# Ledger of designs, part 79: peptides against a protein of PDB entry 4N3Y

Target 1, 83 residues: chain A of PDB entry 4N3Y
Amino acid sequence: ETRDQVKKLQLMLRQANDQLEKTMKDKQELEDFIKQSSEDSSHQISALVLRAQASEILLEELQQGLSQAKRDVQEQMAVLMQS

## One batch from the design tools (peptide; made by RFdiffusion4, then SolubleMPNN)

Design b2_p22_2_s1 (from b2_p22_2, 16 letters changed)
Fold by OpenDDE base, seed 2:
Structure b2_p22_2_s1 (fold): chain B 83 residues (1-83), chain C 83 residues (1-83), chain A 22 residues (1-22)
Amino acid sequence: as target 1 above (83 residues)
Amino acid sequence: as target 1 above (83 residues)
Amino acid sequence: DKVKQILEEIEQIFAQLEQQLA
């Protein structure tokens, strides 16, 4: 009777261990995937941010150019008015 | 002379405007892409985190089960030794 | 004055562009 109980428990232990090991593996794989995915996304976003910043700089330059052109036009207008 | 200057300025203005509009469009597209990419990544990561958490819970349960099983086996072994 | 009119129109265009940039 006792021996049968022990054998039953041993089987249960083995089964539980198998399940535990499987789950641990699965969890580890998920963690690894999350980590990699996060890093990849971060890098991608950073690259896109850099591109956006470059465009921002260009916009600022264009804005300066437009402002200067406007000033030049105004200067020419003043000359015309004085003629 | 002044008329020639005006025409030159008009051309410059048209060119500047074209460049500006193009740049603004490009910038907007980049911003939209960044936003969407970031949101998609965030959702994906969140989903993965949830799965990992579920696995963690299962691991904890299995760990408890294993510990209990081990204790039960030890108890039965003790009974055997006393017989 | 045709030239003055053109310059004024250019100035207005600049104003619009600057507004869009703001």
Scores: peptide ipSAE 0.076, ipTM 0.452, DockQ to the pose 0.090
Fold by OpenDDE base, seed 5:
Structure b2_p22_2_s1 (fold): chain B 83 residues (1-83), chain C 83 residues (1-83), chain A 22 residues (1-22)
Amino acid sequence: as target 1 above (83 residues)
Amino acid sequence: as target 1 above (83 residues)
Amino acid sequence: DKVKQILEEIEQIFAQLEQQLA
């Protein structure tokens, strides 16, 4: 009777150990994945932010150029009208 | 001659405006993409965190089970030794 | 006694597991 109980416990222990080992491994893999995924996303977002900022700078330059061009056109128009 | 200059400036202005419009559109699209990408990543990371936490709970349960099993085995050992 | 032997083996397994969990 006691022997049977011991055998049962032994089996249960082995099974528990197997599951424990698997679970520990899975948890570690999940944590690693989260870490890596987060870092990758962070890098990607940072790159995109920089691109957006570059586009903004270009936009501002174009706006300034347009304003200048408009002024130049107006000046030429004035010359034409007064001649 | 002045008329020719005005025509040139008019063309340049139109071209600049076209480029400006395109750049503004591109910038907006980039910002939208960044926003969407960030939100998607956030959701995904949150889900993974929850999974990791679930695994941790399972691990704790297994640890408790093993501790209990150990105690049970020790009790059986005591019975055997004192008999 | 075979039962004692089995129990000793189990104790060793527990010791190993506890070490891994620590």
Scores: peptide ipSAE 0.043, ipTM 0.461, DockQ to the pose 0.062
Fold by OpenDDE base, seed 3:
Structure b2_p22_2_s1 (fold): chain B 83 residues (1-83), chain C 83 residues (1-83), chain A 22 residues (1-22)
Amino acid sequence: as target 1 above (83 residues)
Amino acid sequence: as target 1 above (83 residues)
Amino acid sequence: DKVKQILEEIEQIFAQLEQQLA
């Protein structure tokens, strides 16, 4: 009977719609999470890179200092050996 | 006096060495952390992308189903109105 | 002599440190 068929289809439609709405929500939440996670990771990595770069600069400065100290020591050694 | 200079340089050297060792350690730790963090983030994002893609596929299927259901309902409604 | 020895030791330390920095 047509009337019964319509009612059945209406039920099916409601169920499908509910599933659609749920899925749409879930998808959106996943997308939002991905975006947020990516941004957070990016910021964290950037900060860490900056720290690493600062350390690199310090190492370079220390290297220069050590090289100079070495030269100074060698100069003093030469003086001692010549004395 | 040379002796005094040597002692001074020894102290400076020890300080420089301590700083160098500390800096090298810190730098290495930072590099390791960056690497690990990046890898972890990459894996997580990849997994989430796959989930999102699965949801997208489901949404497409649901949309198709809903469209069909709507058509079917409309057809049945037309029959009822004509009867 | 003692001073010379100390300076030599310092030079060795510097060499090691520079190698580590390379």
Scores: peptide ipSAE 0.083, ipTM 0.463, DockQ to the pose 0.090
Fold by OpenDDE base, seed 4:
Structure b2_p22_2_s1 (fold): chain B 83 residues (1-83), chain C 83 residues (1-83), chain A 22 residues (1-22)
Amino acid sequence: as target 1 above (83 residues)
Amino acid sequence: as target 1 above (83 residues)
Amino acid sequence: DKVKQILEEIEQIFAQLEQQLA
């Protein structure tokens, strides 16, 4: 009977639509989460890189200071040895 | 006095060395953390991408099914209206 | 000379530090 067939198909259509809507929502949530997670990770990594660079600069400064101190010590040693 | 100068330089050297060692350690820890964090983030993002893709495939399947169901309903409705 | 000895020791410390930084 045609009317019964139509009713059955209408039910199937509604069920499919409900599942589609749910899946679309889930997909969007996942995409949004991925985007946010990527941005958060990028920001965190950038901050850590900057901190590492600051430490590297300090190392360079200390190296330069040590080199100068070495030269000063050597100069004093030379004076002492010549006295 | 040379001896006092040497003592001062020794103190400065020790202080510089202590700071250098500390900074080197901190730098290494930061680099290790960045590396680990990047790897962890990459793995997490990859997993999420795969999940999103699975949902996308499901969406496509549901869309196809829904479109077909809609066409079937319309066909049955047309038959009913012509009877 | 004690002062000379101290300066030589400092020189060695610098050498070690520079080696570690290389």
Scores: peptide ipSAE 0.083, ipTM 0.465, DockQ to the pose 0.062

Design b2_p22_2_s2 (from b2_p22_2, 12 letters changed)
Fold by OpenDDE base, seed 5:
Formats: C-alpha cells, sequence, structure tokens
Structure b2_p22_2_s2 (fold): chain B 83 residues (1-83), chain C 83 residues (1-83), chain A 22 residues (1-22)
C-alpha cells in the first residue's frame, strides 16, 4: 500500500544520500591530492632549476678560465720561440 | 725552463677542458630531466583535473536527483494524507 | 552505478504509487 511505498522511498532516499556523501568525500580527497601533488611538483621543479642555474654559472667560469689559459699558453709559446 | 712550463700549461688546459666537457654533459642531463619531469607532472595534473571535473558533474547530478526525489516523496505524502 | 540504481528504484516506486492513486 501507499504508506509502505512511502517508507520504501524514504529508505531509498537515505541510501542515495549516503552514497552522495561518500562521493563527496572521495571528490574532496581527490582535490586534496591534486593540490598537494601540484605543490610538490612545483617545489621540486624550482629546486632543480636552482641546481641548473648553479651549473650554468660554473660552466661560464670554466669557459672563461679555459679561454684565458689558452691565451696564456700561446703567449708563452711566442716567448719561447723568440728566445 | 719555459718549454717545460708550456707543456705543464698544456696539460692543465687539457684537464680543464675535460672537466668542462663533463660539466656540460651533466648540465644537459639535468636540463633534460627537468623538462621531462615538468611535462610528466603537467600531464598528470591535467589528467587528475579531468577526473575531478567528472566527479563534479556526478555530484551535481546526484544533488539534483536527490532534491527532486525529496520533493516527489513529499508530494506523494501529501496526496496520501489527503486521501 | 549504485546511485543510479537507487534513483531508478525511486522512480519505479513513484510510478507504482501513481498507478495506485489514479
Amino acid sequence: as target 1 above (83 residues)
Amino acid sequence: as target 1 above (83 residues)
Amino acid sequence: SMVEEILAKIEEIMREMEERLS
């Protein structure tokens, strides 16, 4: 009868609500994970960029040193040839 | 004497060059890693965002459905009370 | 999904109620 059907509907509604709540929780967890993952990645990339920059500085210094050393050797060779 | 000094300088220059080449290689590997890591992270985040969006749509649909169901139940209850 | 099934059952019950009340 209709009264029993109403009670059944109420039960179904409760079940649907429970499932909704679960889904909401799952969504929230996913969003939290995305946020955390994004932050972690950003920090990691930034750290790696800094390391790369340090390497760049070293390379520039080495190149300069090598150029100077080459010039110095050439100069010494010229002196040797003249003496 | 000067000749021996030149030879020493040449050796040092070679050593410096070897170090430079090694550093250049290391830098390149680091840059490649950064690039790859960034791309991987970007793709992962994008994929997760899509999943989150799908969940959002589902939640909206569920909420709408639940609201409608509630209204329908209330309507049926009213009919039952009047009959 | 489970929710979809629940909603379908709700709709079914409502339809049955309408039939009985008509």
Scores: peptide ipSAE 0.066, ipTM 0.468, DockQ to the pose 0.006
Fold by OpenDDE base, seed 2:
Structure b2_p22_2_s2 (fold): chain B 83 residues (1-83), chain C 83 residues (1-83), chain A 22 residues (1-22)
Amino acid sequence: as target 1 above (83 residues)
Amino acid sequence: as target 1 above (83 residues)
Amino acid sequence: SMVEEILAKIEEIMREMEERLS
């Protein structure tokens, strides 16, 4: 009977709609995850970059110190030779 | 004695140099880690984005299908009412 | 997919209805 078939179609439509809604939810969750993951990664990388920058500054200071120390040693050696 | 002082300074220079080399190594390792981490994250995010895009296409298809199905059901109902 | 199967069933029902009405 046509009536029964219509009712069946209506049920199938409802089922399809339910699946659609589920898929939409899944998509949204994925998008949220991507967003969160990206933000977290960005923050982590930024922190690491800052650390690297700090190390760079220290390295520059160390290099300068070593250069100065070398000069000082050379000066002392010169004095020694004059003695 | 000046000689002893010079030797002491030389030792200090060697120690400082060792520290410098260590720091340089540490910095390099950090940079490598940052690079690798960034690349890994980028690839992961890209993959997830592609998945999201695929889901979006599917959702559009589902919506279209549901709309069509609804129209078809409505048509059948109209026929039913005319009977 | 499940949704595709549902849609296929819908199409089948519609086809059957059309045949009965013809």
Scores: peptide ipSAE 0.066, ipTM 0.467, DockQ to the pose 0.006; fails the geometry check
Fold by OpenDDE base, seed 3:
Structure b2_p22_2_s2 (fold): chain B 83 residues (1-83), chain C 83 residues (1-83), chain A 22 residues (1-22)
Amino acid sequence: as target 1 above (83 residues)
Amino acid sequence: as target 1 above (83 residues)
Amino acid sequence: SMVEEILAKIEEIMREMEERLS
């Protein structure tokens, strides 16, 4: 009967609509998560890069200091041997 | 006294060397962490992008289905009114 | 939603048809 068919189609249409709305929501949530995750990672990595760069500078300074200290010790040793 | 000065400088040199080694280690650990974090994030985001794309395809299919369902209901209603 | 609105309209049409048949 046609009326029964219409009612069935109405049900199917409602179900489809529900699925559509759910899918739209899920998609949006995924997009939001991707955005947030990417931003968080970017900030974290940037901060860590800065820390690494600071360590690099410190390393260079320490290397120079060590070289100088080595020379100083050698010079003092020479003086000691001459005294 | 020169000998005392040499011993002092030797101590300072050892301390500086220890700091250098520590800093080198710390820097390497940071670099490793950055690399790992970046790779992990990249993989995670890629996976999520694929999921979002799948949802997009589903949305398109559902939209088409809804449009067809709407037409079907309207057609059946027309038949009902004509009967 | 638009779909829900359409369904509501269809339901209204069906009610009107039922009244016409009575």
Scores: peptide ipSAE 0.040, ipTM 0.458, DockQ to the pose 0.005
Fold by OpenDDE base, seed 1:
Structure b2_p22_2_s2 (fold): chain B 83 residues (1-83), chain C 83 residues (1-83), chain A 22 residues (1-22)
Amino acid sequence: as target 1 above (83 residues)
Amino acid sequence: as target 1 above (83 residues)
Amino acid sequence: SMVEEILAKIEEIMREMEERLS
């Protein structure tokens, strides 16, 4: 019967609308997640890069200190050898 | 005494070397972490983008289906009104 | 490593000095 068919189609339309709304929400959530994930990753990487750079500076200082310490030891050894 | 000074300087040199090695290791670990984090984030974002694109295609299909369903319902209603 | 080599040389020099002073 046509009446029954109309009611069935109305139900199908409502179901399709519900699915559409759900899918729209899911897409929006995924886009938001991508954006947030990208921002978080970028900030984390930047922070880690800064930390690595600080370590590099410390390495340079330690290398200089090591070289100076070597020179100082050699100087003191020279004095000791003459005594 | 000069001898004591030399021994002290030698100890300081060893300590500096240990710190240097530690710092070098830390820097390398940080660089490796940054690289891995970047790669993981990139792959994750790419996967999520693909998922969002799939959802977009589904949205388009649902919108078309919804529009067609609406037209079909209206057509059947018109038939019913004439009966 | 270079640092290890330097330390080894320092230790060697110190040992030789101790032998001469004893």
Scores: peptide ipSAE 0.037, ipTM 0.416, DockQ to the pose 0.005

Design b2_p22_2_s3 (from b2_p22_2, 15 letters changed)
Fold by OpenDDE base, seed 3:
Structure b2_p22_2_s3 (fold): chain B 83 residues (1-83), chain C 83 residues (1-83), chain A 22 residues (1-22)
Amino acid sequence: as target 1 above (83 residues)
Amino acid sequence: as target 1 above (83 residues)
Amino acid sequence: SLIEQVLAEIQQIFDDLEAQLS
């Protein structure tokens, strides 16, 4: 019966519409999440890179200082042995 | 006194060495963390992008289906009114 | 002498450090 067919189709349309709206929402949420996550990660990684670079500078300074100290000690040892 | 100077220098060198080792460790840990975090983020974001794309395809298909369904309902309504 | 021993210990510190850096 045509009336029954129309009612069936009406139900199917409502179901499809609900799914469409759900999918639209899900897609938007995914896009928002990706954007935010990417930004957060980028900022975090950049900050960590800067910290690593600072440590690298300190490391180089310490190495240089230790090299000089070694030379100073060796010089004093030489003087000690000569005297 | 030279002896005292040597002892002082010895202490300073030990302290510097400790700091150097600590800094080396910290730097390495930072580098490892950055690398791992970046890789993890990249993979996660890529996966999410693919999911979003899949949702987009589904959305388009649903929209197309809904448009057709709407037309079908309208056609049946017309038949109903004509009969 | 004691001072020579101290200097030897300092040298050992450097040697150990160099080993770690290599």
Scores: peptide ipSAE 0.065, ipTM 0.419, DockQ to the pose 0.034
Fold by OpenDDE base, seed 4:
Structure b2_p22_2_s3 (fold): chain B 83 residues (1-83), chain C 83 residues (1-83), chain A 22 residues (1-22)
Amino acid sequence: as target 1 above (83 residues)
Amino acid sequence: as target 1 above (83 residues)
Amino acid sequence: SLIEQVLAEIQQIFDDLEAQLS
């Protein structure tokens, strides 16, 4: 019967619409997640880079200090030899 | 006394060297972590993009289906009018 | 939603047509 067929099709259409809306929402959430995750990762990496750079500076300072200490020791050894 | 001073400086030098080596190791680990984390993030983002694209295709298919369903309903309504 | 609105309109048209056929 035609009326029943139309009713069936209307139901199918409503169901399809529900799926469409659901999928649209899911897609939006995925896009938001990608954006947020990317930003978080970027900031995290930047912070780690800063830490690495700080360590680099510290390393250079330590190297300089070590070199100076070595020279000081050598000088004191020379003083000892002259005594 | 000079000898004692030299011994003290030698100890300080050894301690500084230990700190240098420790810091070098830590720096290397940070660099490795940054590299690995960046690669992981890149792959993760790529996978999510693929998923989003798949959803996009599905959305288009659903939209097409909805349009067709609407047309079918309208046609059945026309049949009803002709009855 | 827009689709639901269209469906409502279609249903109304259907109801009106059925009434005319009676």
Scores: peptide ipSAE 0.032, ipTM 0.412, DockQ to the pose 0.005
Fold by OpenDDE base, seed 5:
Structure b2_p22_2_s3 (fold): chain B 83 residues (1-83), chain C 83 residues (1-83), chain A 22 residues (1-22)
Amino acid sequence: as target 1 above (83 residues)
Amino acid sequence: as target 1 above (83 residues)
Amino acid sequence: SLIEQVLAEIQQIFDDLEAQLS
C-alpha cells in the first residue's frame, strides 16, 4: 500500500538525515583535531629542536674547555719535570 | 706553587669531563625523544586522516542515498496525484 | 489527505537537507 510505503520512506529519510548530520559533525571535529594536533606537535618539536641545538653549543664549548685545560695541565707537568 | 696549580687544574678537568659526559647523554636523549615523538605523531595523524577519509566516503554515500530517496518519494507523490 | 500530508513532510525534510548541503 502506498501509505505504508510512504511511511517507511519517511522513517528512512529521517534516519538518513540524522546520520548525515551526525557524520558531518564528526568529520568536522576530526579535521579540527588533526589541525590542532599537527600544530601542537609542530610547535613542540620546534621547541625541542632549539633546545637540542643549545645543548650542542654547550657541548662544543665544554669540549673546547677540556682541550685547553688538558694543554694547561700538560704544560705545568712539563715545568715540574724540568725543575 | 706549580704543584698546587696542577692539582687545581686536575680538579677542573675532572669536573668539566663530568659535565661533558652528562650533557652528551642529555643531548642524545633529547634527540631520541624528538625522533620518537615525531614518529608517533606521524602515525597518529595518518590514522586520523584515514578515518576522516572514510567518513567522507560515508557522507557521499548518504548524500547519494538521500537523493535517490527524494526521487523515489517524488515518484510516489506523482502517482498519488494521478490516481 | 493523510497521505498528502505525509508526503509534504517528507518533501520538507528533503528541502531542508538540500539547503544544508548547498
Scores: peptide ipSAE 0.063, ipTM 0.429, DockQ to the pose 0.034
Fold by OpenDDE base, seed 1:
Structure b2_p22_2_s3 (fold): chain B 83 residues (1-83), chain C 83 residues (1-83), chain A 22 residues (1-22)
Amino acid sequence: as target 1 above (83 residues)
Amino acid sequence: as target 1 above (83 residues)
Amino acid sequence: SLIEQVLAEIQQIFDDLEAQLS
């Protein structure tokens, strides 16, 4: 009977629409997750880069200190030889 | 005694050098970590983007199906009115 | 003495470096 066929198709249409809406929601959640993950990663990496930069500065200062210490030791050695 | 002073300074110099070497190693480990973290994040995000693309394709197909279903229902309704 | 002054200055250099590392 045609009327029953129409009702069946209307049900199928509603089911299809429900699947569409569900998939749209799932996609949105995925996109939100990607966005948040990207931002979190960016922030973490930026912080780590800053730490690396601080470490670089420290290394440079240590190198300067080491060079100066070496010169001071050499100067003391010279004093020893002269005295 | 000057000789003892020189020995003390030489020890201090060695200690400073040890700290420098340790800091250099720590910095290298940090840089390696940053590199690995960046690559891992990149791979994860790329995979998620692919999933999003697949979801987009599914949504498009569902939209097509929904449109067709709507047309089919309308066609059946027309048959009902004619019969 | 001059040597004592130099030693004090060197020690200060190392102390400052250690402070930076802490």
Scores: peptide ipSAE 0.057, ipTM 0.403, DockQ to the pose 0.034

Design b2_p22_2_s4 (from b2_p22_2, 14 letters changed)
Fold by OpenDDE base, seed 4:
Structure b2_p22_2_s4 (fold): chain B 83 residues (1-83), chain C 83 residues (1-83), chain A 22 residues (1-22)
Amino acid sequence: as target 1 above (83 residues)
Amino acid sequence: as target 1 above (83 residues)
Amino acid sequence: SLVEQVLQQIQQIFQQLEQQLS
């Protein structure tokens, strides 16, 4: 009977070990994926932010140019009206 | 000459306006994409974290079970050797 | 004059653009 019990426990131990190894592997894979996904997202977002900032700068430059053009036109209108 | 200058300014204004409109649209699209991408990434990562945590809990349970099984086997071996 | 009219139109366009940017 004791021998049978030992054999049973050995089987259970092997089964548990197999499941443990699988779970450990699964956990590691998930952690690695999370890390990689986070890094990839961060890099992508950073790139997009830079592009958005470039567009914002261009917008600002265009606004400044437009304002100057308006002033120039107004000045010419004034001269035209005085003549 | 004044008329020519006005025509030139009108052209420049139209061109500037076109570029401005395009830039504004591009900026908005980029901002929207950044926001959506960030939200999507956050949701995905959260889900993955939960899965990883579940795996971690299972791992802990299996480790505890394995340790107990080992102790039980060793105890039975001791009894067997004494008999 | 025609030139004055054109300049006034340009002024209006600038005002519209400024409003859109506000």
Scores: peptide ipSAE 0.057, ipTM 0.452, DockQ to the pose 0.062
Fold by OpenDDE base, seed 5:
Parts: C-alpha cells; structure tokens; sequence
Structure b2_p22_2_s4 (fold): chain B 83 residues (1-83), chain C 83 residues (1-83), chain A 22 residues (1-22)
C-alpha cells in the first residue's frame, strides 16, 4: 500500500511539474508579447504625433500666407476704386 | 494692369484657401486617427495585462501545489525506508 | 529493487522541480 501511495504521488508530482513548466513558459511568452506590443504601439503613436505636428506647421504657414494674400488683394482693390 | 494684378491675386487667394481647407481636414483626420488608435491599443494592452495576472495566479497555485506534493512524497519515502 | 528504483526516480523529479522553482 505504501508503495502504491508513493507511485501515485510520483505521478502526481510529474504531472504538476509538467503543468508548472507549461505555465511558466506561457507566462513568459505572454509577458514578452505584451512588452513587444506596447513598444510597437508606442513607436507607431510617436510617429503619428510627429506627422500631426508637421501638418500643424503646414496649416500655420498656409494661414499666414492666406492672410497676407488677403491684405494684398485689398490694397490692389483700393487702387482700382480710386482710379 | 491693376485689374490684372487683382485678378491674379484673387485666384491665388482661392487656391490658398483650398489648400488650407484640405490641410485642416487632413489634420483633423490624423488627430482623430491617433486618438482612436491610442484608445484601441490601451484597451488591448489592458486586456493582456489581465491575462498575464491570471497566469501569474495560476503559476503561484501550481508552485504551492508542487511544494506540497514534494513534502508529501518525502514523507511517504521516509515511511518506505523505515519499513 | 523496486523501492530503490522508485526512490531514484523521485529524487530525479525533485531535482528537476527545484531547478524550475529557483
């Protein structure tokens, strides 16, 4: 009987070890995936932010140019009306 | 001549306005995309973190079980050796 | 003997487990 108990426990221990090994591996892979995914997303977002900033600069330049053009047109219109 | 200059400037102003409108639209769309992408990534990462935590709990349980199994086996081995 | 074989196997398992738990 005692031998039977030991054999049973031996099997249970092996099974537990197998599960432990699997779980440890799975956890490590999951953590690696999370890390990589987070880093990838961070890089992508950073790139998009830079693009947004570039667009903002372009917008400001166009607005400035538009304002200048408007002023120039108005000045020329005044000349026309006075002639 | 003055009239010609005014007409030219008027056209330039219209063109500038068209570009401005396009740029403003593009910027808005980009910002919207960044916002949505960030939120989506955040949600995904949060879900993965929860999964990692679940795996950690399982690992701890298995480690605890394994320690207990080891102790049990050693006790049974002692009985065998004493008999 | 059977007992010795079982003990040896168990000892090996313990060694493996200890390595993984460390």
Amino acid sequence: as target 1 above (83 residues)
Amino acid sequence: as target 1 above (83 residues)
Amino acid sequence: SLVEQVLQQIQQIFQQLEQQLS
Scores: peptide ipSAE 0.034, ipTM 0.447, DockQ to the pose 0.089
Fold by OpenDDE base, seed 2:
Structure b2_p22_2_s4 (fold): chain B 83 residues (1-83), chain C 83 residues (1-83), chain A 22 residues (1-22)
Amino acid sequence: as target 1 above (83 residues)
Amino acid sequence: as target 1 above (83 residues)
Amino acid sequence: SLVEQVLQQIQQIFQQLEQQLS
């Protein structure tokens, strides 16, 4: 019967719509998570980069100091050898 | 005594060097961590993107099915009205 | 920092040595 067939189709349409809505929601949640994750990662990386840069500056200062100290020691040692 | 002073300087120089080496190691560990972290984040994001794309494909299929179902229902309803 | 302190001490010692050489 045609009427019964139409009712069946209408039910199937409702079911399809339910699935669509569910999928759309899931997709949106995933997209939101991706966005948040990427932002969090970016911030973390930036923070770590800053920390690394600070360490790099310190390293350069230490290297400079060490080099100078070495030169000074060598100079004094040379004096000893000449005396 | 000059000799004793030189020995003291040498010891201090060694101490400075130890600190430098420690700092260099710490810096390297930080850089390695940053590198690994960024790679891990990138991989995770890529995986999530793929999943999102799969959902998008499914969404498109569902939309197509829904549209077709709606058309079918409308067609059958029209037949009823004409009978 | 400790390193800075050591460097400062080194400088002081070198200064003393220079003074003795004068």
Scores: peptide ipSAE 0.034, ipTM 0.436, DockQ to the pose 0.006
Fold by OpenDDE base, seed 3:
Formats: structure tokens, C-alpha cells, sequence
Structure b2_p22_2_s4 (fold): chain B 83 residues (1-83), chain C 83 residues (1-83), chain A 22 residues (1-22)
């Protein structure tokens, strides 16, 4: 009977709509989470890179200082040996 | 006096060495952390992307189903109105 | 002499540090 068929389709449509709405919500939430996670990770990594770069600069400066100290010591050693 | 200069350089060298060792350790730890963080984030994001893609596929299928259901309902409604 | 010994120690320290930096 047509009326019964319409009622059945009406129910099916409601069910489909419910599933659609749920899926759309889930998809959006996942996309939002991906975006936030990516941004947070990017910021964290960038900060750590800067920190590493600062350490690298310090290391280079220390290496230079050490090299100079070595030269100074060698010079003093030469003086001692010549005396 | 040369001896005094040597002793001073000895102290400076020890200080430089301490700083160098600390810097090298810190730098390595930072690099390790960056690498791990990047890898972990990459894996997490990839997994989430796949999940989002699955949701997208489902959404498309549901949309198709909903469209069909709507058409079917409209057809049945037309029959009812004609009767 | 003591001075020479100290200088030798310093030289050794430099060698160790340079190795660590390589």
C-alpha cells in the first residue's frame, strides 16, 4: 500500500539523515584535530630548532675559544722550552 | 710570570671544557627530541588523515544514499497525490 | 719541572677536547 511505503521511506530517510549528520560531525572533528595537532607540533618543533641553533652557536664560540687557548698554551710551552 | 699564566690557562681550559661538554650534551638531546617529536607527529597525522579519508568516503556514500532515498520518497508521494 | 708537567697536562686535555669536537 502506497501510504505504508511512504511511511517506510520516511523512516529510512530519517535514519540516513541521522547517519549523515553523525558522519559529517565526525569528519569535521577529525579535520579540526588534524589541523590543531599539526600546528602545535610545528610550533613546538620550531621552538626546539631555535634552541638547538642557540646551542650550536655556543658550541662554535666555545670551539673558537678552545682553539685560541690551545694556541696560547703552545706559545707558552715554546717559551718554556726555549728558556 | 709564565707559570702563573699556565695555571690561569689551565683553569680557563677546565671551565671551557665543562661548558663544551654541557653544550654538546644539550644539543644532542635537543636534536634527538626534535627527531622523535617530528616522527611521532608525522605518524599521528598520517593516521588521522586516513581516518578522515574513511569518513569522507562514508559521507559520500551516505549522501548518495540520501539522495536516492529522497527521490524514492518523492516518487511515492507523487503516486499518493495522483490517487 | 712542575711547569712542564702542567703544560703537558693541558696539552693532553686539548687533545681530548679536540677529539670530542671532531
Amino acid sequence: as target 1 above (83 residues)
Amino acid sequence: as target 1 above (83 residues)
Amino acid sequence: SLVEQVLQQIQQIFQQLEQQLS
Scores: peptide ipSAE 0.080, ipTM 0.458, DockQ to the pose 0.117; fails the geometry check

